# Ledger of designs, part 301: peptides against a protein of PDB entry 3QIS

Target 1, 334 residues: chain A of PDB entry 3QIS
Amino acid sequence: PSLELSRREFVFENVKFRQLQKEKFQISNNGQVPCHFSFIPKLNDSQYCKPWLRAEPFEGYLEPNETVDISLDVYVSKDSVTILNSGEDKIEDILVLHLDRGKDYFLTISGNYLPSCFGTSLEALCRMKRPIREVPVTKLIDLEEDSFLEKEKSLLQMVPLDEGASERPLQVPKEIWLLVDHLFKYACHQEDLFQTPGMQEELQQIIDCLDTSIPETIPGSNHSVAEALLIFLEALPEPVICYELYQRCLDSAYDPRICRQVISQLPRCHRNVFRYLMAFLRELLKFSEYNSVNANMIATLFTSLLLRPPPNLMARQTPSDRQRAIQFLLGFLL

## One batch from the design tools (peptide; made by RFdiffusion4, then SolubleMPNN)

Design b2_p27_3_s4 (from b2_p27_3, 17 letters changed)
Fold by OpenDDE base, seed 4:
Structure b2_p27_3_s4 (fold): chain B 334 residues (1-334), chain A 27 residues (1-27)
Amino acid sequence: as target 1 above (334 residues)
Amino acid sequence: EEEEKRHEKFLEEMEEFVQKMLEEFES
């Protein structure tokens, strides 16, 4: 069996978080026998492609003289955004199109990724006084390393020794401030806030806006701005309540004094973001007659974002653990 | 220069607002 490929080199320019890009090519069975094609893993790889890439279809049968269009889809989800922001991964891959009892055909994937404030750590964002797209990639790496070291020092209750000439970090990321301040000003009376989904186009505009500018006003509907906040919190590599404190939050869920003590042990940026969000959500709840938002809905929604189980415990979360997590957050909303 | 001044003002207003809110939350 043999295949003819219309193209073998693909370039994905300016790949962004949550923005789907597609490149298409054709494969044709120029042989005299039916053939099965599949994308196969390279040696030592578990998958035929990186997590941000897919082929559609990734396998199939071709009759003699049959042609199939294959779409190569690049999509950076929350699961890939952090490693692309850090430059640990890149928009580069090699696909192996295997023909059963035939040859392998190599496809080269290349391109560039544009960093996002989405999927960047709270610590790094607190050091970014400019939009992330204005920050050189080399500086992003340094900011992430420094952020990790400061988080560790904070958790160890080590007094920051080096009040060195590093610019004082922001108390909260400017992106969170922009989102929350917008919602506070314009969305407290918005009916069905956090219940109605945003528009995908508006979400992309909001993301691009936060990545590239410090806007006077965030574009889009209140629903889109609200959903952008949820997406932001979901995309954090470390949740607002650090994984190290997860179990202690559950254990303290019915003791408000212990809950406050647990929160006080968060790294400064995480603690500030938590308190800022709770203050906003408490204010939002005062307008429940207008926005149809209640404490149970908010607690249920935000608990999954703010108080995520550690990756090693995700599969073990019990209904009791979930209820404790909700109760923990309720103690800060009521 | 005007953009830089606007940016500095933005950061100052943000810091003041957040600081006030955090103080109110701790009370």
Scores: peptide ipSAE 0.434, ipTM 0.920, DockQ to the pose 0.616
Fold by OpenDDE base, seed 1:
Structure b2_p27_3_s4 (fold): chain B 334 residues (1-334), chain A 27 residues (1-27)
Amino acid sequence: as target 1 above (334 residues)
Amino acid sequence: EEEEKRHEKFLEEMEEFVQKMLEEFES
């Protein structure tokens, strides 16, 4: 069996968070026998491609002289955004198109990723006074490393370190402030806030806006801005409540005094973001007659975002753990 | 220069606003 490929090299320029890109090519059976093709893992890989890449179809059957179109889809989700922002991963891959009883055909994937404030740590963002697209990649790496070290110091040392000669970090990321301030000003009376989905085009515009500028106003509907906040929180590499405190939050869920003590132990930026979000959500709840938002809905929604189980415990989360997590947040909303 | 001043003012207004909200939350 043999195949002819219309193209073997693919370049995905300016890949962005949540923006789908597609490149297509054709496979033709130029042989005399039917053939089955599949994308196969390379040696030592579990998958045929990186998580941000997909082939469609990834396998198929071709009669002699038959042609099929294959789409290579690049999509950076929350699962890939952090490692691409840090430069730990890149828009580079090699696909192996295997022909049963035939040859392997290699496809080269390349491109560039544009960093996003989505999927960047709260600590790093608190140090970014400018839009992330204005920050040199080398400085992004340094900010992430420094942010990690500060987080660890803050968790280990109950004493406020007199922050030395480094520029004072922001109290909260400017991106969170922009989103929350917009919602506070314009969305408190918005019917079905956090219940109605945003528009995908508007979400992309909001993301691009936050990545590239400090706007006077965020573009899009209140629903799109609200969903952008949820996407932001979901994409955080470390949730607003750090993984290290997850179990303590569950254990304290029915003691409001202990809950406040647990929150006080968060790194400064995480603590500030948590308090700021709770203040906003409490304000939003005052307008429940207009926005149809209630404490149980908000607690349920935000619990999954703010109080995520550590990766090692995700598979073990019980309904009781979820209820305790919700109860923990309810103590800050009521 | 005007953009830089606008940016500085933005950060100041943000810091003041967030500080106020945090104080109100702690009270």
Scores: peptide ipSAE 0.432, ipTM 0.919, DockQ to the pose 0.693
Fold by OpenDDE base, seed 5:
Structure b2_p27_3_s4 (fold): chain B 334 residues (1-334), chain A 27 residues (1-27)
Amino acid sequence: as target 1 above (334 residues)
Amino acid sequence: EEEEKRHEKFLEEMEEFVQKMLEEFES
């Protein structure tokens, strides 16, 4: 069996978080027999492609002289954004299109990724006084390394070494401030806030706006700005409540004094973001008659974003654990 | 220069606002 491929090299320029790109190519059975094709993992890989790439269809049958279109879809989700932002991963892959009882065909995927404030650590963002797209990639790496060291120092209650020529970090990421301040100013009376989804086009505009500028006003509807905040929180590599404190939050969920003590142990940036979000949400709840937002809804929604189980416990989360996590947040909203 | 001044002002206003909100939450 043999295939003819219309293209073997694919370039995905300016790949962005949550922006789908598609490239199509054709495969044709130029043989005399039916053939089965499939994308297969390379020798040491579990998957045929990186998490941000997909082929559709990834397998199929072709009759003699049959042609099928294959879509190569590049989509950076929350699961890939952090490693792409850091440059740990890149928009590069090799796909192996295997023909049953035939040869392998190699497809080269290349391109560039544009860093996002989405999927960047709170600590790194607190050190970014400029939009992330203005920050050199080399400096992004340094900021992530510095962020890790500061997190460790904070957790260890180590005295800050003399702040050398390092600029004072922001109290919260400017991106969170921009989102929350917009919602505070314009969305407190918005009916069904955090319940109505945003528009995908507006979400992309908001992401691009935050990545490239410091706007006076965020573009899009209040629903899109609200969803952008949720997406931002969801995309954080470390949730606002650090994984190290997850179990302590659950254990303290019915003791408000212990809950406050647990939050006080967060790294400065995480603690500030948590308190700032709770302050905003408490304010939003004053307008419940207008926005249809209540404490139980907000606590349920934000619990999954702010108080995530560590990856090793994700599969073990019980309904009781979820209820405790909700109760933990309720203690800051009421 | 005008953009830089606008940026500095933005950061100052942000810091003041966030500080106030944090203080209000702790009270």
Scores: peptide ipSAE 0.443, ipTM 0.922, DockQ to the pose 0.733
Fold by OpenDDE base, seed 3:
Structure b2_p27_3_s4 (fold): chain B 334 residues (1-334), chain A 27 residues (1-27)
Amino acid sequence: as target 1 above (334 residues)
Amino acid sequence: EEEEKRHEKFLEEMEEFVQKMLEEFES
């Protein structure tokens, strides 16, 4: 069996968070026998491609002289955004198109990624006084490394944050401030806030706006701005409540005094973001008559974003753990 | 220069606002 491929080299320029790109090619069975094709993992890989890449179809049968179109889809989700922002991963891959009882055909994927404030750590963003697209990639790497070290020092309570650093970090990321300030100013009376989905095009505009500028006003509907906040929180590599404090939050869920003590132990930026979000959400709840937002809805929604189980606890949260997590957050909303 | 002044003012207003909200949350 043999295949003819219309193309073997693919370039994905200016790949962005949540922006789908597609490249297509054809494979043709130029043999005289039916063939089965599949994309197969390389040696030591578990998957045939990186998490941000997909082939569609990834397998199939071709009769003699049959041709099929294959789409190569590049989509950077929350699962890939952080490693692409840091430059740990790149828009580069090699796909192996295997023909059963035949040859392997190699496809080269290349391109460039444009960093996003989405999927960047709170610590790095607090050090980032300019839009992320204005920050050199080399400096982004340094900011993430420094941020990790400062987080660890803060959690260990070993060194007071030396306030003497020539550039004082922001109290919260400017991006989250912009989102929350917009919602505070314009969305408190918005009916079904956080219940109505945003528009996908508006979400992309909001992301691009936050990545490239400091806007006077965030574009899009209040629903899109609200969803952008949720996407931002979901995309954080470390949740607002650090993984190290997850279990303590659950254990303290019914003791408001201990809950406050647990939050006080967060790294400064995480603590500030948490408190700022709680202040906003408390204000939003005052307008429940207008926006149909209630504490239980908000707690249920935000708990999954703010208080994620650590990766080592891959076990699905028990219903009890989920209830404790919600109760923990409710203690800050009521 | 004008853009830089706008940026500085933005950061100042942000810091003041966030500081106030944080103080209100701690009270």
Scores: peptide ipSAE 0.444, ipTM 0.922, DockQ to the pose 0.690

Design b2_p27_4_s1 (from b2_p27_4, 13 letters changed)
Fold by OpenDDE base, seed 1:
Structure b2_p27_4_s1 (fold): chain B 334 residues (1-334), chain A 27 residues (1-27)
Amino acid sequence: as target 1 above (334 residues)
Amino acid sequence: SEDEEIDREVEEEFEKLREENKKKELE
């Protein structure tokens, strides 16, 4: 069997978080026999492509002189955004298109990624007084390393942060403040807030706005701004409540005094973000007659975002564990 | 409360940050 490929080199320019890009090519069976094609893993790889790439179809059957269109889809999800922001991964891959009893055909994928505040750590963002797109990539790496070291120091050593001549970190990320301040000012009376989905185009505009500027007002509907906050919290490499405190939150869920003590043990930026979000959500609940938002709905929604099970426990989360996690947040909303 | 103090400190910090950024966009 043999194939003809219309293209073998693909460039994905300016790849952004949650923005789907597509490149298409054709494969044709120029042989005299039917052929089965598939994308196959390279030697030592578990997958035929990186997590941000997909081929559609990834396999198929072609009769002699048949042609099929293949779409190469690039999509940076929450699962790939952090490693692309740090430059640990890049928009580069090689795909192997295999023919059963035939040859391998190599496809080259290349491009560039544009860093996002989405998928960046709270610690790194608290050190960023400018939009992330104004920060040199080298400095992003240094900020992530410094953030990890400060988190470890905060957890292992109750050493006061020496108020050395380094610029004082922000109390919360400017991106969180921008989202919450907007929702506080404009969305407290919004019917079905956090229940109505945002518009995908508006979500992309909000992400681009937060990555590139410090706006006076966030673009888009209140629903899109609300969903952007949820997406931001979901994309955090570590949830607002650190994985290390997850079990203690569940164990304390029915003791409000112990719950507050657990939160006091969070790293400063995580603790501040948690308190700031809870203050906003308590304020939002005062307008429940207008926005149709209640504490149980909010606690259920935000629990999955703020209090995630550690990756090793995620598959074991019981309905009881979820109820305890919801009860933990309810103690800060009521 | 401690939470109301944090909310006030956050607002004051970001008001200053907005004023500083407005100055930089005008330079």
Scores: peptide ipSAE 0.125, ipTM 0.758, DockQ to the pose 0.080
Fold by OpenDDE base, seed 3:
Structure b2_p27_4_s1 (fold): chain B 334 residues (1-334), chain A 27 residues (1-27)
Amino acid sequence: as target 1 above (334 residues)
Amino acid sequence: SEDEEIDREVEEEFEKLREENKKKELE
């Protein structure tokens, strides 16, 4: 068996969070026998490609002189955004197109990723006074490392030794402030807020706007701005309530005093974001007659975003744990 | 409230950042 490939090198320029890119190529059976093709994992890989890449179709049969179009789809989800923002991963991969009883054909995937404030830590964003696209990638790495160290110090209740030379971090990320301030100003009377999906084009515009500018107004509908807030919270590498406090939140869920004490132990930026979000959501609930938003809906929605189980416990989350998590959040909304 | 103090501190920091940014775009 043998294949001819129309292209073997693919470049995905300016890859962005949640923006699908597609490159197509043809494979043709230039042999005299039917062949089965498949994309196969490289040695020591579990998957044939990185999580942000897929081939469609990834396998198939070709008759002699048959041709098939293969789409290489690049899509950065919440599962890949953080590692791409940090530069831990890159838009670089090698696909192995295997031909049964034949040869391996290597495809080179390359490109560049444009960092997003989505999937960046709250700590790093509090240190970013400029849009993330204005921050040098080298400085993003340093900000993430420094942010991790400051989070650890804060959790350990270590007195900051050197308050001196670092610029004062923001109390909350500018991106969160912009989203929430917009929703507070313009969306309190929005019917079905957080219940109606945004438009994908508007979501992309909002993401691009927050990544590249500090706007006076966020573009798009209130529904798109509301969904952008949800996407932002979902994409956080560390949820607003840090994983270390997850179990304590569940254990305290029926004692509002202990719940407040648990929140007080969050890193400063996480605590500020949590309080700011709760203040906004309590304000939004005053307009329930207009926006159809109720505390149970909000608590159910935001609990999954703010109070995520640690990855090691995610598969073990019981209905009781979910109920306790919702009850924890309700204690801040009521 | 503590929330209103956070909101004011955040807004004041944003106002400063917006002014600093406008200066840098003019240089």
Scores: peptide ipSAE 0.027, ipTM 0.642, DockQ to the pose 0.063
Fold by OpenDDE base, seed 2:
Structure b2_p27_4_s1 (fold): chain B 334 residues (1-334), chain A 27 residues (1-27)
Amino acid sequence: as target 1 above (334 residues)
Amino acid sequence: SEDEEIDREVEEEFEKLREENKKKELE
């Protein structure tokens, strides 16, 4: 059996968070026998491709002289955004198209990724006074290392070094402030806020706006700006309530004094973001007659984003644990 | 409140950053 491939090299330029790119090619059975094709893992790999890449179809049969179109889909989700932002992973892969009882065909995937404030740590974003696209990649690496050290010092209750006034981090990331300030100014009277989905085109414009500028106004509907805030919180590598405090939040859920003490132990940026979000959400609840937002809905929605179980405990989360997590957040909204 | 103080400090930092960006776009 043999195949002819229309191309073997694929370049994905300017790959962005949540932006689907597609490259198509054709495979043709130029042999005299039916053949089965499949994408197979390389030696030592568990998957035929990286998590941000997909082939469709990934397998099939071809009769003699039959041709099929294969789509190579590049999509950076929340699961790949952090490792691409840090440069730990890159838009590079090799696919092995296997022909049963035939030879292997190698496909080269290459390209470049454009960093996003989505999927970047709160600590790194508090050090970024400029849009992430203005920050040199070398400085992004240094900011992630410094952010890890700041988090450790804060958790250990080490006295913050008096960093000079020029190096002082922001109290909260500019991206969170811009989203929340917009929602506070324009969305308090918005009917069905956080209940109506945004537009995908507007979400992409909001992400690109936050990655490239410090706008006076965020583009899109209030629903799109609200959904962008949810996507931002979901994409954080470490949730607003650090994984280390997860169990203590559940254990304290019925004692409002202990809940406040647990929050006081968060890293400075995480604590500030938590308080800022709670202040905004309490203000939004005053307009419940206009926006149809209630404390139970908000607590249920934001608990899954702010108070995530550690990855090793995800499979063990009980309905009781989820109820305690909601009760913990309700103590800051009421 | 502590939250209102954080909001004001952040607002003042971003007003400065917005003004600095406007100056750079005009140069």
Scores: peptide ipSAE 0.029, ipTM 0.655, DockQ to the pose 0.070; fails the geometry check
Fold by OpenDDE base, seed 4:
Structure b2_p27_4_s1 (fold): chain B 334 residues (1-334), chain A 27 residues (1-27)
Amino acid sequence: as target 1 above (334 residues)
Amino acid sequence: SEDEEIDREVEEEFEKLREENKKKELE
């Protein structure tokens, strides 16, 4: 068996968070026998491609002289955004197209990723005065390292060393401030806020706006801005309530004093973001007659984002744990 | 600078919300 490939080199320029890119090529059975093709893992890999890449179809049969189009789809989800933002991973891969009882055909994937504030740590974002697209990649690495150290110092209740001329961190990420300020100004009277989904095109524009400061004002509907806030919170590598405090939040869920004490133990940026979001959501709830937003809906929605179970406990979350998590958040909304 | 203005606005709005929260915690 043999295949002819129309292309073997693929370049994905300016890959962005949640923006699907597609490159297509054709494979043709130029042999005289039916053949099965499949993308196969390289010798040390468990998967045929990196998590942000897929082939469609990834396997199939070709009759003699049959041709099939294969789509190479690049999509950076919340699961890949953090490692691409840090430069731990890159838009580079090699695919092995295997022909049963035939040859291997190598495909080269290359490109560049454009960093996003989505999937960046709260600590790094609090140190980032400019839009992430204006920050050199080398400085992003330094900001993540410094942010990790700051988080650890804060958790250990270490007095911040008067470390040198490092700019004072923001109280909250500017991206969260921009989203919340926009919602506060324009969306408090928005019917079905956080209940109606945004438009995908507007979400992309909002993400690009937060990443670039262009345009100067957040574009899109109030629903799209509201959903962008949810996506932002979901994409955080560490949730607003750090994983280390998850169980303590559940255990304190019916004691408002203990709940406040648990929140006081969050890292500075996480604590600030939590308090800022709760202040906003309590303000939004005053307009419930206009926006149809209620405390139970908000608590249910935001609990899954703010108070995520640690990865090791995700599979073990009980309905009781979920109810306690909701009750914990309700104590800050009411 | 624009960056210093954003930093001030973020700090001011945060302090405002923090003061509002403190008032509500004392009531």
Scores: peptide ipSAE 0.027, ipTM 0.607, DockQ to the pose 0.058

